# Ledger of designs, part 1: peptides against a protein of PDB entry 2AKA

Scores and structures below are computed, not measured.

Target 1, 299 residues: chain A of PDB entry 2AKA
Amino acid sequence: MEDLIPLVNRLQDAFSAIGQNADLDLPQIAVVGGQSAGKSSVLENFVGRDFLPRGSGIVTRRPLVLQLVNSTTEYAEFLHCKGKKFTDFEEVRLEIEAETDRVTGTNKGISPVPINLRVYSPHVLNLTLVDLPGMTKVPVGDQPPDIEFQIRDMLMQFVTKENCLILAVSPANSDLANSDALKIAKEVDPQGQRTIGVITKLDLMDEGTDARDVLENKLLPLRRGYIGVVNRSQKDIDGKKDITAALAAERKFFLSHPSYRHLADRMGTPYLQKVLNQQLTNHIRDTLPGLRNKLQSQL
Unless a header shows other numbers, all headers, positions and changes below count from the first letter of the chain.
Peptide ipSAE was made for these designs. It is ipSAE averaged over its two directions, with the distance scale d0 held at 1.0 Angstrom where the peptide's residues are scored. Compare it between designs on one protein only; published cut-offs may not apply.
A fold fails the geometry check if it doesn't show the stated peptide or something in it is severely misdrawn.

## One batch from the design tools (peptide; made by RFdiffusion4, then SolubleMPNN)

Design b1_p8_1_s1 (from b1_p8_1 with R5Q)
Fold by OpenDDE base, seed 3:
Structure b1_p8_1_s1 (fold): chain B 299 residues (1-299), chain A 8 residues (1-8)
Amino acid sequence: as target 1 above (299 residues)
Amino acid sequence: SEALQILD
């Protein structure tokens, strides 16, 4: 039997043309968070490449179905341009931007039509994530005044689905009680059964403060718990700091911090990737029988 | 269905 995550990838590709109007509830992980919460950085750290659009304000403006596939080779493919293999990840970034602009125009609007990107790499575990636009309250550029609600409506199309797991990304250097990610997760998953918490920017917290209680699952308990990560700073990103070096610095951060040292083996980007791979695999195993039955009934 | 074939 084929691996479960690649199996669902094939299903995603097969139903891509149906869009959000489909009644099909595929097992998947939706990534949610406020603007600048660090969602894109987490995904790039999984791949070890800079390949996602960057900028001020809202950057992700279409859902990005990111399919990571462990392979001996390293390249990317888009569903909208089949047969083209990208080996330069800068070109991947440019293609995402171009494809986004093709649909949304230059007004920085959003579209619910997904971009499907598959990345083959020896440095990744099999993992599929849906990167969603960051929640914001302030329109930028030529965005409509109701852009906040447009984004929320788009997110709800994913996170309300019963088979959707939620990767809630929250920055530690802001009040967690006001986390947009955790708010929306609590709304659709009040018992915390489908939500995985990611805490970013732990290195940017005020001196004398820490997120230990959050990471120990004591403040806002989630069944699937919290994982802390340290992403590159914007300065490091602009300076093209190597992601491998950043991952080493992340490990050092947790090991050397008095509040997090005891949690270090259950923190960081590599651990997060492993946990997500395992949880997604198990989730697919649990949901596929029901999905198969549903598909059979629709014939 | 193609989807069912994938799941087999």
Scores: peptide ipSAE 0.148, ipTM 0.867, DockQ to the pose 0.687
Fold by OpenDDE base, seed 5:
Structure b1_p8_1_s1 (fold): chain B 299 residues (1-299), chain A 8 residues (1-8)
Amino acid sequence: as target 1 above (299 residues)
Amino acid sequence: SEALQILD
């Protein structure tokens, strides 16, 4: 028996090849959050590369099944173009954009058809995430007026599945009571059993305020808890600040902040990646027997 | 069928 996460990756690839789309109830982690909540930055920090589409408005417009695989080599592969190894992550970004446009057209619409991207790297733990479009209320460009509901419907196809864990990404510099991520998570997971909270933009909170109560799981309790992270600022991104340096700054932030110092060892991107790896592995172990039985019964 | 083979 191989590692559980790579095993599920093979299942994902197999089902994608036969066009199962979102009908799958595979053990997986769906990433949800409002636009500009910091989802892309979190994912890029895992890889240590800039490779996701950027811009204003809706950036992710198709589900992105991001399969991180620890390896001695570093390259990316798309399921839709097998055999092509990407070593330039800018080319990865361009391919995501091109493949998205191929299906959705030029109107900045959305599609529920996933893009499957596998990244081999010595800098990652085995981890698979499904990045979903950011929730929005206002259509932009040529988007249909009901784009908000289209996005919600797409997200619901994933997050309503029993075997789907939810990575709810919320910015700390906004009212968490109005967090799109936490709202949708609570709607489909009212007992907070499948939701992992990520709090971004902790460094952008107003002076004199902090998210300590949230991070300590005291305000909006989740069984799987909350993890705070600090992403690169837009200025840092534009200035091409190295992600490694940003991760060091993140560590320093938590260690030096009076409200978070005591939590520092359970915060930050590296810890988040480790926790997600462990939780996903355990979740797969728990769900695979049931999945196997279901598949057998459908023959 | 292939999925089951993967799980075996």
Scores: peptide ipSAE 0.159, ipTM 0.869, DockQ to the pose 0.646
Fold by OpenDDE base, seed 4:
Structure b1_p8_1_s1 (fold): chain B 299 residues (1-299), chain A 8 residues (1-8)
Amino acid sequence: as target 1 above (299 residues)
Amino acid sequence: SEALQILD
């Protein structure tokens, strides 16, 4: 039997080929968060490469099914261009942008049609995430005035499904009570059973404040808990700071911070990756029997 | 059908 995550990857690819209009609730992790919450940075940190579109406003405008596969080689493949192996991750970024524009046009509109990207790397654990457009309230460019609701509706197509885990990405330097990610998660997962909290920008919190209570799961409890991360600053990104170096800095941050030192071994991007791998694997194991039964009943 | 085959 194949590993469970790669197995579900094959299912995802198969369903994508026929249009995911089938009422199939695949076990998956949907990534949600407001604009600039740090979602893209988290994903890039997993891969160790810069490969996602960047910019102001809405950057992700189609769902991105990101399938990370541990491998001895490093390359990326898109489902929409089978057989082409990308080894330059800048080209990966360009392809995402091109494929997005092909469907949505240049008006910065959105589409619910996913892009399927598989990344083979020795630096990743098996992990599949669905990156979703960042929640926003203000239209930009030629976006329709109801873009906020279009995005919300798109997100709901994923996060309302029972087998969808929610990776809720919230910046610590904003009021977590007003977190778009946690709000939508609470709406569809009121008991906090399916939600994993990621707290970004811990390094950008005001002096004298910390997110200890949140990270200890005491403020807004989630069954699956919270994991804090420190992403590269915009300055670091612009300066092309190496992600490996950034991960070392992240570790140092948690170890040296009085409020987080005791949590350091359960914080940071590498730990998040491990947790997500484990949780997704277990989730797939738990849900596959039911999925099989549903599929059989639809024959 | 293909999905079921994958799950086998």
Scores: peptide ipSAE 0.153, ipTM 0.869, DockQ to the pose 0.710
Fold by OpenDDE base, seed 1:
Structure b1_p8_1_s1 (fold): chain B 299 residues (1-299), chain A 8 residues (1-8)
Amino acid sequence: as target 1 above (299 residues)
Amino acid sequence: SEALQILD
C-alpha cells in the first residue's frame, strides 16, 4: 500500500523527463489557494523544515512537485540536478529560487514548467503534492497585467484533470464565501468529490468568531471534509520559532479552544498528513488500472 | 513504454 505513492513518483519523474504529456492524468494532489493563504507553511510543516521561498506576493511561481518519502536519512534531491544531495534546507530554498529565476527571469513572472523536488525524511509520510502559484488579483512589480489569468490558467491545467485531487487552502480570517481556493474547486469539482479543504489561520480569527461550522462540514460540504491547521506567523518564522514547537502549539490550540476541542483529534498538521497519505494511496489504487489501460491503448 | 514497465 505504501509503495503506491513511490510508484507514481517514478511515473512523474519519467514523464517529466520527456515533457508534459497533455493526455496524462496521473493521480495527484494539487494545492491551491490565494496568496498568503498558508500553502507553503503547510508543506513546510510536513517536512519540519523551512525550505520554500517566502515573501510578499507571489512566492511560488512554478509548479512544485513535492515528493515526500519516509526514510531513515534526511536530504533533498532535485530532478534538474540529479545526484546532488541537499542536507541543508536553506540550500534547498536557494535552489528553488535560483531555478525559478532562471526560467522566469527577474520580472517575477510564472512558468508552467514544474520543479521536481524529492525530500527524504524520517519525519514524513509518503506523500506527493503539487504546489501551485497562489491566486492573485493585483500584479506587482514587473508582472504582466494579466498575471491573475495566467495563474488561473496554470491551475486549471491541473485541477481540471479527473484524477487530480484538490487541496483547497483557505484562511479562516477571511470570508470563506470569498475563498479563491474553494471557488476554483467548486468550478471544476461542483459535487465536492475531489476537494479536501484546509482551513488555516484559525488562531487569527476575531474574538467571538470561529470556523466550527466549516470544520464540521456543515457550511460548504465536501465529501472529503475539512481539516483545520495552525501555522507559524511570519513573526514566528522570522524569530526562528521551530516547527516542532509550532506543532505542539497547534495541538494545544485545538485542545483548549471551546469551539474546536471536540474536533481536536481530527485537526492539525499531523492528522492532515495522515489523511493525505491515506487518501492519495487509495486514490492511486483506484486510478492505476484505468491509467494502465489508457497507456496500453496508446501503444 | 517506460510507464508501462514501471506499472508492471
Scores: peptide ipSAE 0.160, ipTM 0.873, DockQ to the pose 0.701

Design b1_p8_1_s2 (from b1_p8_1 with R5E D8S)
Fold by OpenDDE base, seed 3:
Structure b1_p8_1_s2 (fold): chain B 299 residues (1-299), chain A 8 residues (1-8)
Amino acid sequence: as target 1 above (299 residues)
Amino acid sequence: SEALEILS
């Protein structure tokens, strides 16, 4: 029997090819969070490569359907340029930027048209995520004054779908009560059934404070719980700090922190990847029969 | 139709 995640990948590719971007309720995980919440860093940590655009303001300006596939080889492919295998992940970054600019122009605008990227790697679990633009309230450059609402409207096209799981990424060094990710998740998933919480920047919290209550699912309960992670700092990213070394430092952080030591085995990027793989697989298993029936009725 | 074939 074919793996369920690759099966859904084939469906995603097929529907993308015919322009059915947001009309179908495919089982998927949408990644949401404010600007600089650490979304892109989490995704790069899964792959173990620097390959996503970086910068100030809105970096992700189109949905990125990121399909991670466990393989004996390491390379990337875009749906919009089939047959080209990327082995240099810097070239992957450049292609994302070029393809984004081709559609949005140079005004830093957004587009709802997805970019489909598949990464084969021996270092990943099968996992598909839809990376969405970061929520913001302040237009920059030539962005329209209503850019905040344009982004929100785009996100809503994904997160309102019943079969969409929500990976809500929130920084710990900000008031979680004001988390853009958790706010939008609460709006469309008030009972917390479809939302997985990710807490970043735990290493940047003020001395004497911690996010223990959040991570223990006591403050804002989600059925699927919270997972804390520690990403590379912007300085480390700019300095090209090795992701493997960063993951080791993350493990050390949780083990050595008095507030998180007891949770250490249920924290960190590797654990998050495992949980997402399992939850997505189970979610697909539960939703595919209904999807099949719906498609059959439309023929 | 292709989607149904994939799901078969």
Scores: peptide ipSAE 0.186, ipTM 0.875, DockQ to the pose 0.641
Fold by OpenDDE base, seed 4:
Structure b1_p8_1_s2 (fold): chain B 299 residues (1-299), chain A 8 residues (1-8)
Amino acid sequence: as target 1 above (299 residues)
Amino acid sequence: SEALEILS
């Protein structure tokens, strides 16, 4: 039997082709967070490449099913253009943008129709994430006035599912009590059973403040805990700072910070990737029997 | 059907 994550990838592809039945609940991780919370940066750090759309406002406008597969080779494939192997990740970004615009138009609207992207890389662990549009309050451009609710409704289609784990991405330099990610997670997962907290922008916190209590799972307890990360700054991104160098800087940050040093081995992007791989694998193992039964009952 | 085959 193949690895569990690749197995579910095949299921995702199959259901994407026919439209997933609302009654089906695939084990998956949905990534949620406010605009500029750092979701895209986290995903790019996993891959080690810049490949996601950038910009102000709502950047992700369709769900992106990102399937990371450990492989000896490095390339990307889209489900909507089978057989085409992308080795230039700029082209991957452009394809995401083009495919998004093809469906939504150029008005910065959103669509619930997923883009399925598989990335083979020696630098990744097997991991599948569903990147969702960032939560927003204010329409921009030609967006409809109810865009906030459209986004929320889209997110709810994923995060309300019992087998959906929630990767809640919150910036530390904002009031975590007002985190869009944690709010929506609390709404659909009040006991914190399905939510994994990611705290970004720890390096941007006000002097004299820290997120130690959050990271130690003492403020807003989640069964699956919190992991802090340090992403590249916008300056670093614009300057095309190497992700490998950024990951080294992240490690140094945690090791050198008085409030986080004791947690350093349980922080950072590499650790997050490992945890997500493990949690997703275990989650799939636990949920597949039930999924099989549901599928059989629908015959 | 395909899904069940995948899960077999």
Scores: peptide ipSAE 0.186, ipTM 0.876, DockQ to the pose 0.665
Fold by OpenDDE base, seed 5:
Structure b1_p8_1_s2 (fold): chain B 299 residues (1-299), chain A 8 residues (1-8)
Amino acid sequence: as target 1 above (299 residues)
Amino acid sequence: SEALEILS
């Protein structure tokens, strides 16, 4: 038997190839959050490369099935262009943008058809995430006035599935009670069984405030808990600050902060990646027997 | 199906 995460990757690829989209209840982690919540930065920090589209408004406009695979080499592959190896991650970004535009057009519309991207790297753990469009309330460009609901409907196709874990990304410098991510998670997972909380922008909180209660799972309890992270600033991103250096700064942030130093070993991007790898692996182990039985019954 | 083969 092969590794469980790569096994599910093969299933995802097979179903994507036939246009199954999100109809099958595959064990997976869907990433949800409002626009500018820091989702893209978290994913890029896992890879250690800048490779996701950036900009104002809705950036992710199709589901991105991001399959991270630990390997001795570093390159990316898209399911829609098999055999092409990308070693320049700027080209990866451009391909995502091009493939998105090919389906949605240039009107900044959305499509529920996933892009499947596999990244091989010595710097990653095996981990698959489905990055979903950021929730928004304001249409931009030629987007329809109901774009908010279109995005929500798309997200619901994923997060309502029983075998879908939810990575809820919320910025700490906003009212967490009004977090788009936690709100949608609570709607479909009222008991907090499938939701993992990520708190970004901890370094941008007002002096004298902290998210300790949230991170200690005392304010809005989730069975799977919360993990805080510190992403690069927009200035650092624009200046192409090295992600490795940013990860070191993140570690220093938690260690030096009076409210977080006691949690430092259970915070930060590297710890988040480990936790997600473990939780996804365990989740797959628990759900695969049921999935197999379901598929067999449909023959 | 290919899916069942993968899961076998």
Scores: peptide ipSAE 0.188, ipTM 0.876, DockQ to the pose 0.700
Fold by OpenDDE base, seed 1:
Structure b1_p8_1_s2 (fold): chain B 299 residues (1-299), chain A 8 residues (1-8)
Amino acid sequence: as target 1 above (299 residues)
Amino acid sequence: SEALEILS
């Protein structure tokens, strides 16, 4: 069962090599959310390393196929530079930025051409996620005036596919009813069958408020439910707070919070990673026969 | 074709 995700990884790599972006309905999880919703932080917490581009505005500007592979060794490799093993995750970040700029230029535009990054680590479960650009409304700098629509169109290429699960990342300190992630998810998955909700920034909610109703799946029900997480603040990141300490603080947060204590065992980054691993594995198992048949019919 | 081989 644990080999199914690596199997799909091979398919993803093969299709990327021939320029097949999102045409084939591969079983996958697309990560969607507004800018600064915490998508990159969630992914970094899975790896336990800082390796994704950071900054204001649109940070992710190409789809990032992030393939996490449990291994006794820790290193990263890119499909576009085979044979190079990255052990310094700062260099991984720099490579993502360089490869993004190579295709998009310096105008901070977007490209639908994926970057394929595989991370081997003893600290991860097998898990593949497609990180997509954050949804935005206002172009900044040299971004094209229609950047919002370009991003939406790119996201739609992924999330409209029936075999695409949607990891909808929403910050708790904003009105969840107006969540960009949940809106787009509801548009393409009105019955909430393919969407997994992630609620970030629970620690940044106003005193006296909580997201209990959302996390209990009572406000905006999703079949696959919601998982709350607590990410490091920018101050924590700048202060070099390690992810291990952050994960411990996250656990403490849920256990000590009166509104979330009863949910604590079903919250947090480690639980999210486990759930995603299981859901993706099961999803692949269910969809592969159909995918095989589709491919055979195209011969 | 490679995809089919992978799925075989």
Scores: peptide ipSAE 0.195, ipTM 0.881, DockQ to the pose 0.709

Design b1_p8_2_s1 (from b1_p8_2 with R1S E8F)
Fold by OpenDDE base, seed 2:
Structure b1_p8_2_s1 (fold): chain B 299 residues (1-299), chain A 8 residues (1-8)
Amino acid sequence: as target 1 above (299 residues)
Amino acid sequence: SSPLDLVF
């Protein structure tokens, strides 16, 4: 089977290198969600490492093109520092922070210029995600007062592309009807054809409440459905709780929960990763002929 | 190599 995801990764890297990222609608998955929706935790759960910037407010301030590559070895590489292999994922975090600050300055501003990170790991499926800044209404520190709109405009550059799939990350312990992720997804994908719903914080819902109707795709139907996940708590992250143990706890959560037990085989981070790999692969297969034709017409 | 060399 053609390694379609690695093929698109090479295209993405090539277009990034020539500054033409805006001109090609490459098949990709953009990750969208409000601040603290759990986006970073989902991505780290895929890698099985703590490697993303942490903190309150806007953590992701540049698009992060995260290319996961299944490999016998475990290391990371940045496109901006080719040939440097990172085996310490804390150094990966620090490099993301440093490279972000180099472009945005110290004012916690945002930049639409992507950081390209490739992670080789035996624990990942081939998957490329574009992590986007969390939607917010509240400027932090010396951020510009229009930061909400700047973030929105940046997200729109990605999610309006027809070949962009949208991973809409929403916390279950907030009003899902008001989910920033689902709102922006519905704006650019009214028929729910490109959107995959992720519901985080299912473990933090009030007793006697559940997200069953959402997860069963009954409340806001998406063609690609919803997948519930349980991320590590901030305490678990600060305590450096092992992600493998967290994944086992997530599985136990779904299996033991009366409202989710029947869905348990279609829930959780490992299932999400599998679904995203399959959906991205299929999406590339479907879009690649059209992409080839476009590229040929530009020659 | 042109990005195009990857598509062909």
Scores: peptide ipSAE 0.009, ipTM 0.581, DockQ to the pose 0.247
Fold by OpenDDE base, seed 4:
Structure b1_p8_2_s1 (fold): chain B 299 residues (1-299), chain A 8 residues (1-8)
Amino acid sequence: as target 1 above (299 residues)
Amino acid sequence: SSPLDLVF
């Protein structure tokens, strides 16, 4: 079953190379959420490396197709620079920034053209995610005044597809009823069939509040449920706190918290990674026959 | 190999 994700990765790369990515409903997971919701931190926690662009406002400005591949070696490869192996993840970050700027310019504009990044690592499960620009309402710098709608339209190109699973990333320290991620997910998946909820910033909730009802799938039910995570704080990031140490702190958080202790084995980044691998694998298995039939009809 | 050859 684990070989299905690499199979779809090869299809995705092949379709990217021929410019047909838009027309094929490949089984994939799109990552959606507001700015600063913690999307990039979740992805970095899977890899165990700092490699995504950082900053204020819109950081992700192109879709990033992140293909995680379990391997005995650790390196990254971009589809746009085939044959170059990156072992320094800072160079990976710089390449994402450079390739983004090459297409969008320096005005912080967006482009729907994906960046395809494959990461080989012993620390990952096979998993493909599409990181999408963070939803925003306020243009920054030289961004066009309609940037909110441009981002929304870009997200819709992914999340409206029936074979797209939606990883909806919402911060717990904000009203979840107002979550941009859950709003867009509900718009395109009103029955909550394709949406996986990720609740970040559980450690930043006000004293005496918790997200227990959400995590127990009682408040805003999703068929695929919710998984809580604790990302590194900005202080921890600035202090270059090791991701492994952060994952241990996350585990301790869930185990020690009165509201979450009973859920602790179904929470945290390692569990999220496992669930996403399983859900994507199963989703590919279920969708691949239909995809094959569609492809055959187009020949 | 065509992308299709990966599926068939």
Scores: peptide ipSAE 0.009, ipTM 0.562, DockQ to the pose 0.251
Fold by OpenDDE base, seed 5:
Structure b1_p8_2_s1 (fold): chain B 299 residues (1-299), chain A 8 residues (1-8)
Amino acid sequence: as target 1 above (299 residues)
Amino acid sequence: SSPLDLVF
């Protein structure tokens, strides 16, 4: 039986080529969260490389369809630049920035037109994610005063689809009741059927506080639960701390923390990647019969 | 076979 995730990737590529992206409810995972919530760090930790744009304000300004493919080789390819293999992940970052600026201009505007990036690696599981612009309240630079609503409208194009799973990324060192990710997820998925919670910055919580009740799914229950992760600090990123060393430190954090030790085998980036692969595979299996029928009725 | 032929 062919892997279902690569099958859907081929469908995504085919539909992108014919311009029908807007009408197709393909099984996918949309990544949502406020600015600086740690979304980019989670995605980079899956790949084991620094390759996403970084900086202040809105960094992701177009949807990024990130197709991870387990392979014996390590390289990246863009759908807009067929035949070019990227082995330097800094060049991948620069291409994302250049392709973003080509469509949005220099005013830090946003566009709903996706960038399609495929990463082949021995270090990844088969997984497709759609990274979406970070939610913000304050315009920066030449951004229009309504940029918050433009981002929200863009996110709604993805997260309202019935076959879209929502990876809601929230920092633990902020009030989770005010989480932009959990707010938008609750708006479009009030029963918590399509939402997977990711809690970042668990290592940055105030002394005497923890996110145990959230991670145990007791505070704001999601059917698909919550997974805690520990990303590299900005100091670790600037110091070029190796992602493999960071993943070992994450494992040590959960094992040594009194509030999280009992959950440690169901926490961290490697576990998150496995869960997402399994949930996406199962979701595709459940969705494909309905998609087949819909597509056959449109021919 | 087109990716469509696999679904279909």
Scores: peptide ipSAE 0.009, ipTM 0.566, DockQ to the pose 0.300
Fold by OpenDDE base, seed 3:
Structure b1_p8_2_s1 (fold): chain B 299 residues (1-299), chain A 8 residues (1-8)
Amino acid sequence: as target 1 above (299 residues)
Amino acid sequence: SSPLDLVF
């Protein structure tokens, strides 16, 4: 039986090439969260490479369709640069920035036109994610005053789709009741059927506080639950701390923390990657019959 | 292969 994630990737690439008809609802995972919530760091931790744009403000300005493919080789390919293999992940970062600027210009505006990136690696599970712009309330630099609404409208194009799963990324060092990710997820998924919670920055919580009740699914219950992760600090990123060392530190954090030790086997980036692979595979299996019928009716 | 040939 052909792997279901690669099958949907081929469909996604084919539909991107002909222009997305608004009526196509492909099974996918959209990544949502406030600015600086740690979305891009979670994706880089899956790959084990620094390859996403970094900076102050809104960094992701176009949807990034990230197709992770388990392979014996390590390289990246863009749909817009067919036949070019990237083995330097810094060049991948630069290509994302250049292709973003080509469409949005220098004003730090946004565009709904996706960038399609495929990463082959021995360190990844098959997984497709759509990284979306971070929600913000305050325009920065030359951004239009309505940038908040432009971002929300872009996110809604993905998260309102019935076959879209929502990876809601929230920082633990902020009030979870105020999480932009969980707010938008609750708006489009009131029963919490499509939402997976990710809690970042657990290492940055105030002394004497913890996110145990959140991670135990007691505070804001989601059918698919919550997974805690520990990303590299900005200092660690700037210092080029190795992601493998950061993943070992993450494991140590959960095992050593009195509030999280009992959850440690259901926490961290490797567990998150496994859960997302399984959930996406199952979701594709459940949705493909309906998609097949819809595609047949359009011929 | 048409997108259909992939689903079928």
Scores: peptide ipSAE 0.008, ipTM 0.551, DockQ to the pose 0.248

